# Designs tried in a protein design run: peptides against a protein of PDB entry 4GXB. Part 29

Target 1, 277 residues: chain A of PDB entry 4GXB
Amino acid sequence: VPTEEVSLEVLLSNGQKVLVNVLTSDQTEDVLEAVAAKLDLPDDLIGYFSLFLVREKEDGAFSFVRKLQEFELPYVSVTSLRSQEYKIVLRKSYWDSAYDDDVMENRVGLNLLYAQTVSDIERGWILVTKEQHRQLKSLQEKVSKKEFLRLAQTLRHYGYLRFDACVADFPEKDCPVVVSAGNSELSLQLRLPGQQLREGSFRVTRMRCWRVTSSVPLPSGSTSSPGRGRGEVRLELAFEYLMSKDRLQWVTITSPQAIMMSICLQSMVDELMVKKS

## One batch from the design tools (peptide; made by RFdiffusion4, then SolubleMPNN)

Design b1_p11_4_s3 (from b1_p11_4, 6 letters changed)
Fold by OpenDDE base, seed 4:
Structure b1_p11_4_s3 (fold): chain B 277 residues (1-277), chain A 11 residues (1-11)
Amino acid sequence: as target 1 above (277 residues)
Amino acid sequence: EIVFENPVFEA
């Protein structure tokens, strides 16, 4: 692609648009710096955020595809897909809520975390009770952003990334599940008709390894999974999990977001490695 | 197939 000056749209988690003038040859960090400058985010806080490629759903929800890598050209990465559904999103890229303290000290950082948290609650990524929701709304009406975040930090799945509904082979074969990544775990939520929500927690420290596989399903006439056209690539994330002492078991998640799940796992591992050093 | 070994695995 020839080097040209272009206007690139980057979205915040709440859908707010940030327009930046960049070169088509600008790498991910260059674009991130441009976004930070546009928002007046200090340079020392840039590292707490990343750019993500997402698919915007009809309801405005974001399906995370992958994190943009350092060597990538965000303009090319998004435009090469030739679909307006694909967007670039700015989001915090750390897992430990302790890092919120650093970000919240700055007005812009505070605003970004606040907007993300509000969005995550509205989208059901963060799980709230009716009473908690009332308290959060009250704080939102008062525009008490710090207090809002402090309350939100205590909520279930705060800081998690929620994936689209998919299928797992746990606890049974072909179980419909909602996967979320956060707090050094994968959470698998299952709700069967007439049953309460069941959750399986898979801690990263109990995963020996994980793998991403791609396959082309054979045209088998019988199992029409809704939404997968004939001939679509099937992606799977599998991890070998320590269920009990000396008992390893493979758990397999079938999802178009298997790559993103793997990226989350690696990111959580990396953060844990930093804490151990 | 891409396999990732986990360095923070606690056996």
Scores: peptide ipSAE 0.632, ipTM 0.967, DockQ to the pose 0.921
Fold by OpenDDE base, seed 1:
Structure b1_p11_4_s3 (fold): chain B 277 residues (1-277), chain A 11 residues (1-11)
Amino acid sequence: as target 1 above (277 residues)
Amino acid sequence: EIVFENPVFEA
């Protein structure tokens, strides 16, 4: 691709558009720095955020595809897909809420976390009770961003990334689930017929390994998962989990977001490694 | 197939 100056749109979690002038040859970090400069985010806070490739749904929700890699060219990555539904999104890229303290000390960082958190609540990524929702709305009306975040940090699935509804083979085959990643775990929420909402928590520290596989189903009468046509590429995330003492079991999630799930696992592992050092 | 071994696995 010839090196040219282009206008690139980067979205915040709330859909706010940030337009930056970059080179087509600029790598992910270069684009991130340009976005930071546009927002007046200080250099020492850039490392707390990353750029993600997402697919914008009809309702305006974001389906996360993957994190942009360091040596990747964001302009090329998004434009090569030849679809306007694909966007680049800025989001925080750490899991431990303790790092919020560093980001919140800066006005711009505070605003970014606030906007992201509001969006995550509105989209149902963060789970709230009726009373908690009332408290959050009151704080939002007062524009008390710090207090809002402090309350939000105590909420269920704060800091989690929620995926689109998919299928797992746990607790039974072809079980519809909603997967969320955060707090060094994968949370699998499911509602079986006639049952209440259940959650399975899979801690990263109990995963021996994981894998991502891509396959093309043969036209052998395999029931196409609802929403996938026959012959579509099937992505799976499988992890070997320590269910009990000396009992390892494979759990397999079938999802177009299997790659993103794997990236989340690796990211959580990396953060845990930093804490151990 | 790419398999990722987990260095923070606690047996």
Scores: peptide ipSAE 0.630, ipTM 0.967, DockQ to the pose 0.897
Fold by OpenDDE base, seed 3:
Structure b1_p11_4_s3 (fold): chain B 277 residues (1-277), chain A 11 residues (1-11)
Amino acid sequence: as target 1 above (277 residues)
Amino acid sequence: EIVFENPVFEA
């Protein structure tokens, strides 16, 4: 592909558009630096953010497809899909809220975290009670971004990435679940018939390994993933989990976002490795 | 199939 100067749109979590002039040959880091420059984000904070490929839903919510890799060309990666529903999104790429302290010291970093957090709350990624919601709204009205974030940091699933509804084989086969990744875990929320909402927590430190598989369902197979057409590629994330002492069990999640889930797991593992060093 | 071994696994 010939190298050309192009205008690339990168979205923030709240849907705010950032237009950057880049080369078609610019790699992910080059584009990220261009976005940072456009936002006036200092160089030392760039590493706290990443570019993600997402699918924009009808309601404006983002379904995360994957993190853009270093060797990728973001312009090519997004345009090659030939669908306007695919977008590039800037989001924080760390899990431990302690790193928020570094980012919040800068005005631009603070604004980015604030916008992301507001969006995550509005989309139901961060779980809030009615009273907490009232408190958050009050802080938002006062434009107290630091206090807003400090309160948000205490909320359930703060910093989590929420996936689209999918299916797992835990606690029973073909169980509808909502998966979220964060705080070095996968959270599986489910509601069985006649039961209250339950959450299963799977800590990364108790996962011996995980795998991503792809398969093509047979036309006669009844195991079509909800909302998928017959014949579409089925993706699964499976992890081997230490349920109890000396008892490993495989848990399998069937989701088109299995790759993104795996990326999250690897990212959480990497962060934990850094902390142990 | 791609398998990832977890280096932070605690047995």
Scores: peptide ipSAE 0.630, ipTM 0.967, DockQ to the pose 0.922
Fold by OpenDDE base, seed 2:
Structure b1_p11_4_s3 (fold): chain B 277 residues (1-277), chain A 11 residues (1-11)
Amino acid sequence: as target 1 above (277 residues)
Amino acid sequence: EIVFENPVFEA
């Protein structure tokens, strides 16, 4: 692609549009810096955020596809898909809420975390009780962003990334699940027929390894997965999990977001490694 | 297929 100046739209988690002028040859960090400059986010806080490729659903929800890597050219990455559904989103890129303290010290950082958290609650990524919701709304009405975040930090699945409904082979084959990544775990929420909502927590520290596989289903007449056309690439995330002492078993998640799940796992592992060093 | 070994795995 010839090097040209272009206008690139980057969205915040709440859908707010940030327009930046960049070169088509600008790498992810260059674009991130441009976004930071546009938002007046200081340079020392840029590292707490990343750019993500997402697919915007009809309802405005974001399905995270992957994190943009350092070597990528965000303009090319998004435009090459030739679909307006794909967007670039700025989001925080750490898991430990302790890092919020650093980000919240800056007005812009605080605003970004606040907007993200509000959005995550509104989208049901963060789980709230009725009473908690009332408290959050009160704080939101008062625009008490710091207090809002402090309360939100205590909520279930704060800081988690929620994926689209998918299928896992745990606890049973072809079990519909909602996967969320955060707090060094994958949370699998499921409701079996006639049963209450169950959550399986898979801690990263109990995963020996994980893998992402892609397969092209043979044209079999039964489109078993709703929304996948015949011949679409099937992605799976599988991880080998220590279920009990000396008992490893594979858990497989079938999802178009398997790559993103793997990226989350790696990111959580990396963060844990930093804590151990 | 890409396999990732987990360095923070606790056996």
Scores: peptide ipSAE 0.632, ipTM 0.967, DockQ to the pose 0.925

Design b1_p11_4_s4 (from b1_p11_4, 5 letters changed)
Fold by OpenDDE base, seed 3:
Structure b1_p11_4_s4 (fold): chain B 277 residues (1-277), chain A 11 residues (1-11)
Amino acid sequence: as target 1 above (277 residues)
Amino acid sequence: EEVFENPVFEA
């Protein structure tokens, strides 16, 4: 592909557009640096963020597809999909909220975290009570970004990535669930018939291994995932979990975001490895 | 099928 200068749109979590002039041959890091420069984000904070490929939903929410890899060409990666619903999004790429302290020291970093957090709350990724919501709105009205973030850091699922509704085989087969990744865990929220909302927590440190599989459902198979067309590729994330002492059990999540879930697991593992070193 | 072993697994 010939190298050409192009204008690339990168979105923030709140949908704010950042336009950067890049080469079609620029790799992910080159584009990330261009975005950082455009935002006036200092070089030492670039590593706290990543570029993600997302699908924009009708409501403007983002369904995360995957993290852009280092060797990728973001312009090619997004345009090759031949659909305008696919976007590139800048988001923080660490899990431990302690790293927020480093990012918040800079005005631009603070603004990015604030915008992301506001968006995550608005989208229901961060879980808030009515009273907490009132407090957050008050802080937002006062434009107290630091205080807003400090309060948000205490909230349930702060820093989590929420996935689209999918299906798991836990606690029962074909159970509708909402999966979220964060705080070195996968959280599975489910509501069984006649029961209250339940959350299953699967800590990464109790996962022996995981895998992503791809399959094509047979046309006659009754187990078509709701909303998937016949013949659509089925992706699954399976992990082997230590349920109790010496008891490993496989848990399988069926989701088109299985790849993204796996990326999150690897990312959480990597961060934990850094902390242990 | 690619299986990822977890180096931070605590038995």
Scores: peptide ipSAE 0.632, ipTM 0.964, DockQ to the pose 0.881
Fold by OpenDDE base, seed 2:
Structure b1_p11_4_s4 (fold): chain B 277 residues (1-277), chain A 11 residues (1-11)
Amino acid sequence: as target 1 above (277 residues)
Amino acid sequence: EEVFENPVFEA
């Protein structure tokens, strides 16, 4: 692609549009810096955020596809898909809420975390009780962003990324689940007919390894997964989990977001490695 | 297929 100046749209978690003028040859970091400059985010806080490729659903919800890598050209990455449903989103890129303290010290950082958190609550990514919701709404009405975040930090699945409903082979084969990644775990939520909501927590420290696989379903397989046309690539995330002492078991998640899940795992591992050092 | 070994795995 010839180097040209282009206008690139980057979305915040709440759907706010940030338009930046970049070169088609600008890499992910260059674009991120341009977005930061547009938002007046200090350079020292840029590292707390990343650009993600997402698919915008009809209802405006984001399905995270992957994190843009350093060598990528965001303009090319998004435009090459030739679909307007794909967007670039700015989101925080750390898991430990302790890092919020650094980001919250800056007005722009605070606003970004606030907007993201509000959106995550509205989308049901962060789980709240009725009372907590009331408290959050009150704080939101008062525009008490710091207090809002402090309360939010205590909530279940704060900082988690929630994925689209998918299928896992745990606890049973072909079990419909909602996967969320955060706090050094994958949370698998499932509701079997007539049963209460169940959650399986898979801590990263108990995963020996994981893998992403892709397969093309044979045309004869009536996998009536709603929305996948026959012949679409099936992605799976599998991880080998220490279920009990000396008992490893593979857990497999079938999801078009398997790559994103793997990226989350790697990111959580990386953060844990930093803490261990 | 890419397999990722977990360096923070606790056996």
Scores: peptide ipSAE 0.631, ipTM 0.964, DockQ to the pose 0.918
Fold by OpenDDE base, seed 5:
Structure b1_p11_4_s4 (fold): chain B 277 residues (1-277), chain A 11 residues (1-11)
Amino acid sequence: as target 1 above (277 residues)
Amino acid sequence: EEVFENPVFEA
């Protein structure tokens, strides 16, 4: 692609548009810096955020596809998909809420975290009780961003990334689940017929390894599953989990977001490595 | 197939 100056749209978690002038040859970090500059985010806080490729759903929600890598060209990465549904989103890229303290010290950082958190609550990524919701709304009405975040930090699945509904082989084969990544775990929420909502927690420290696989289903003549057109790639995330003492078991999640899940695992592992060093 | 080994795995 020839190097040209272009206007690139980057979205915040709440869908706010940030327009930046960049070169088509600018790498992810260059674009991130441009976004930071546009927002007046200080340089020392840039590292707390990343650019993500997402698919915008009909309801305006984002399905995270992957994190943009350092060597990528965001303009090319998004435009090559030839669909307006794909967007670049700025989001915080750390898991430990302790890092919020650093980000919240800056007005712009505070605003970014606040906007993201509001969005995550509205989208049901963060789980709230009725009373908690009332409290959050009160704080939102008062525009008390710091207090809002402090309360939000105590909520279930704060800081988690929620994925689209998918299928896992745990606890049973072909079990419909909602996966969320955060707090050094994968949370699998499931509701079996006639049962209450259940959650399986898979801590990263108990995962020996994981893999992403892609397969093309053989055209089985059985028309049974309407949604999988002929030739759709099936992505799976599988991880080997220490279920009990000396008992490893593979858990497999079938999801179009398997790559993103793997990226989240790697990111959580990386953060844990930093803490252990 | 790419398998990622977890360095923070606690056996």
Scores: peptide ipSAE 0.633, ipTM 0.965, DockQ to the pose 0.881
Fold by OpenDDE base, seed 1:
Structure b1_p11_4_s4 (fold): chain B 277 residues (1-277), chain A 11 residues (1-11)
Amino acid sequence: as target 1 above (277 residues)
Amino acid sequence: EEVFENPVFEA
């Protein structure tokens, strides 16, 4: 692609549009810096955020595809898909809520975290009780962003990334699940017929390894799972998990977001390594 | 297949 100046749209979690003028040859960090400058985010806070490629669903929700890599060209990455449903989103890129303290010290950082958290609650990524919801609404009406975030930090799945409904082979084959990544774990929520909502927690520290695979299902006479056409690429995330003492078991998640799940695992591992150093 | 070994795995 020839080097040209272009207008690039970057979305916040709440769908707010940030337009930046960049070069088609600008790398991810260059675009991120341009977004930060447009928002008046200080340079020392840029590292707490990343750019993500997402697919905007009909209801306006974001399905995360992947994190943009350092040497990637965001303009090319999004435009090459030739679909308006693909967007670039700015989101915080750390897992430990302790880092919120650094970001919240700045007005712009505070606003970004607040907007993201409000959106995550509205989309059901953060789980709230009726009483908690009442408290959050009261704080939102008062525009008490710091207090709102302090309460939100105590909520279930705060800081998690929620994925689209998919399928896992645990606890049984072809089990419909909702996966969320956060707090150094993968949370698998499932509702079996006639049962209450169950959650399986898979801690990253108990994963020996993981892999992402892509396959094209052979036209086997097996009924295409609802929602996947015959011949569509099947992505899977598999991880080997320490279920009990000296007992490793593979768990496989079938999802179009398998790549994003793997990126989350790597990111959580990296953050844990930093804490151990 | 690329397998990612986990350096923070606790046995």
Scores: peptide ipSAE 0.633, ipTM 0.965, DockQ to the pose 0.845

Design b1_p11_5_s1 (from b1_p11_5, 5 letters changed)
Fold by OpenDDE base, seed 3:
Structure b1_p11_5_s1 (fold): chain B 277 residues (1-277), chain A 11 residues (1-11)
Amino acid sequence: as target 1 above (277 residues)
Amino acid sequence: MVFENPVFDPS
C-alpha cells in the first residue's frame, strides 16, 4: 500500500467514534499516539491502552478478533478485510484493577475507564445484582465517575473480556459455554439440560500450557461451531489444566475467537510475571 | 504452536 494520508476511525468501547489523520504506513503505536492526542490523553497513560481489531455485530456489540501487534499497520489490517463490520477499538489493556488508580488520576483516563465500564455492564460482561444495578444507575445519574468505578471494581467479572457463545469439551463433549477472560483466569459459564447456570474457573497459574489450532471439518456429520458455516475453518484453544494434585487434563474450547483467547492468556501471564519481578 | 506457561504452579 502506498504511503498516503488517510482518515482512520477508532471506536471506544461505547461506540464513540474518534477520527484521526494518520499515514497508511503508521504502525500500531503511531496510531495509538494519534488517538491519545485526539483525546488529550497524556503520554504516560498511553501504555495502559491498546488497539484491538473487532467485528461489529448487527446489534452494535463487539466481537474481539485480536489485539493489534506493534509491527502492524492498523489501516492496512482493518481495510484488508474488505468488510465494514470490522473496526478498530481502543480499550484498556491491563487486568489488575490496581492500575486503575494510575489511570483515574487523569480526567481523560477516568472518562475512558468510565465509558468502558458502563458499556461492559450494559452488555452484560460485568455481572450485577438488581441492587447493585440500582446503585450504579444512581451514581451514573449523579455523574460520579470515581465512585461508579470504585463500586464497579468490586463486581463479578470486572475487567473481564466476554466472548461470543461457543463450545467446549468440558465438563462434557460439545457443551455450549460462554467464556470470559480476566483476573488471571478463564471463566466458563454453562447450562446443562435441567441444571442451573454453572461457572467453571480455570486459573492461569494452573495451566501448564496452551495452544491454538485450526482445522477444516469434514463435510459429513460434523457439528458446526456457533458462527461458522459448514466446511469453514474451525479454531480451537486447548490448555492443559491441573485439575487436582498431579492430575493434568486437556480442556478444549472451539471458538472463532480462539486466537483472541490465547492473546488474553499470554497477556495475563505477562502481567503476572511483571508483578512477580 | 504450544505456549509453555512460565507462571505455572504445580502445587
Scores: peptide ipSAE 0.636, ipTM 0.970, DockQ to the pose 0.932
Fold by OpenDDE base, seed 5:
Structure b1_p11_5_s1 (fold): chain B 277 residues (1-277), chain A 11 residues (1-11)
Amino acid sequence: as target 1 above (277 residues)
Amino acid sequence: MVFENPVFDPS
């Protein structure tokens, strides 16, 4: 792609559009810096955010595809998909809520976290009781962003990324689940027929390893699951989990977002490594 | 590709 100046749209978590003038040859960090400059986010806070490739669903929700890599060209990455559904989104990229303290000290950082949190609550990524929802709405009406965030930080799945409904082989084969990543874990929410909602928590520190695999169903295979076109690539995330003392078991999640899940795992691991050093 | 977890705690 020839180097040209282009207008690139980057969305915030709430769908707010940020237009930046960049070069087609600008790498992820260059674009991120341009977005930060447009928002007046200070340089020392840029590292708390990342650019993500997402698919915008009909309801306006984002299905995260992957994090844009450092040497990637965001303009090319998004435009090469030849679909208007794909967007670039700015989102915080750390997991420990303690880092919110650093970001919240800045007005722009505070606004970004606030907007993201409001969106996450509205989308059901953060789980709230009726009473908590009332409290949050009250704070939102008062535009008390700091207090809003402080309350939100105590909520279930605060800071998590929620994935689209998918399938796992745990606790049973072909279980429909909703996976969320955050707080150094993968949370698998499932509702078995006639049962209440259940959650399985898989802490990253108990994962020995993980892998992403892709497969193409055989054309002759009668096992075409409803909704899978012939030849559709099946992505799986599998991790080996310490279920009990000296007992490792593989858990496999079948999801088109398996790559993104793996990226989240790596990101959480990286953050934990920083804390450990 | 298999990713080994450096923060794995076997205890």
Scores: peptide ipSAE 0.637, ipTM 0.970, DockQ to the pose 0.955
Fold by OpenDDE base, seed 2:
Structure b1_p11_5_s1 (fold): chain B 277 residues (1-277), chain A 11 residues (1-11)
Amino acid sequence: as target 1 above (277 residues)
Amino acid sequence: MVFENPVFDPS
């Protein structure tokens, strides 16, 4: 792609548009810096955020595809898909809520976290009780962003990334599940017929390894997802989990977002490694 | 490709 100046749209979690003028040859970090400059986010806080490729769903929700890598050219990455559904989104890229303290000290950082958190609650990524919802709304009405975040930090699945409904082979084969990544775990929520909502928590520290595989279903085969055509690529995330002492078991999630899930796992692992150092 | 987890705790 020839180097030229272009206008690139980057969205915040709440859908707010940030327009930046960049070069087509600008890499992910260059674009991120441009976005930060546009938002007046300090340089020392840039590292707390990343650019993500997402698919905007009909309801306006974002289905995260992957994190943009350092060597990528965001303009090319998004435009090459030739679909207006794909967007670039700025989102915080750490998991431990303790890092919120660093970000919240800055007005812009605070605003970004606030907007993201509001959006995550509205989209059901963060789980709230009725009473908590009332409290959050009250704080939102008062525009008490810090207090809002402090309350939000205590909520179930705060800081989690929620994925689209998919299928897992745990606890039984072909279970419909909603996967969320956060707090150094993968949370698998499912509701089996006649049963209450169940959650399986898979801590990253109990995963020996994981892999992402892609396959093309055979013409005679059925796709795992009713929404996928027979000829569509199937992505799976499989991880070997320590179920009990000295008992490892593979768990497989079939999802178009398997790559993103893997990225989340790696990211959580990386963060844990930093904490252990 | 399999990603080995360096923070895996078998204990």
Scores: peptide ipSAE 0.633, ipTM 0.970, DockQ to the pose 0.933
Fold by OpenDDE base, seed 1:
Structure b1_p11_5_s1 (fold): chain B 277 residues (1-277), chain A 11 residues (1-11)
Amino acid sequence: as target 1 above (277 residues)
Amino acid sequence: MVFENPVFDPS
């Protein structure tokens, strides 16, 4: 691709558009720095955020595809897909809410976290009770961003990334689930026929290993999953989990977002390793 | 590709 100056659109979690002038040859970090400069985010806070490739759904929600890699060319990555539904999104890239303290000290950082959190609540990624929702709305009306975030940090699935509905083989074969990643775990929410909503927690520290596989179902295949058509590429995330003492079991999630899930696992592992150092 | 987890705790 010839090197030229282009206008690139980067979205915040709330859909706010940030236009930056970059080179087609600019790598992910270069684009991230351009976005930071446009937002007046200080250099020392850039590392708390990353660029993600997402697919914008009809309702305006974002389906995360993957994190853009360091040596990747964001302009090429998004334009090569030749679809307007694909976007680049800026989002915080750490899991431990303790890092919010560093980001919140800056006005721009505070605004970014606030916008992301509001969006996550509105989209149901963060789970709130009726009373909590009332409190959050009150704080929004007062535009008390710090207090809003402090309350939000206590909420269930704060900081989690929620995926589109998919299928897992746990606890039953072909079980519809909603997967969320955060707090060093994968949360699988499921509703079996005649049962209340259940949540299974799979802690990263109890995963011996994981893998992502892709396959093309046979034309006569009967298996279908949300987000996958018949004959389309099937992606699976499988992890070997310590269910009990000396008992390892494979759990498999079938999802077009399997790659993103694996990226989340790796990211959570990396953060845990940093804490151990 | 299989990713081995360095923070795996079997205890």
Scores: peptide ipSAE 0.635, ipTM 0.970, DockQ to the pose 0.933

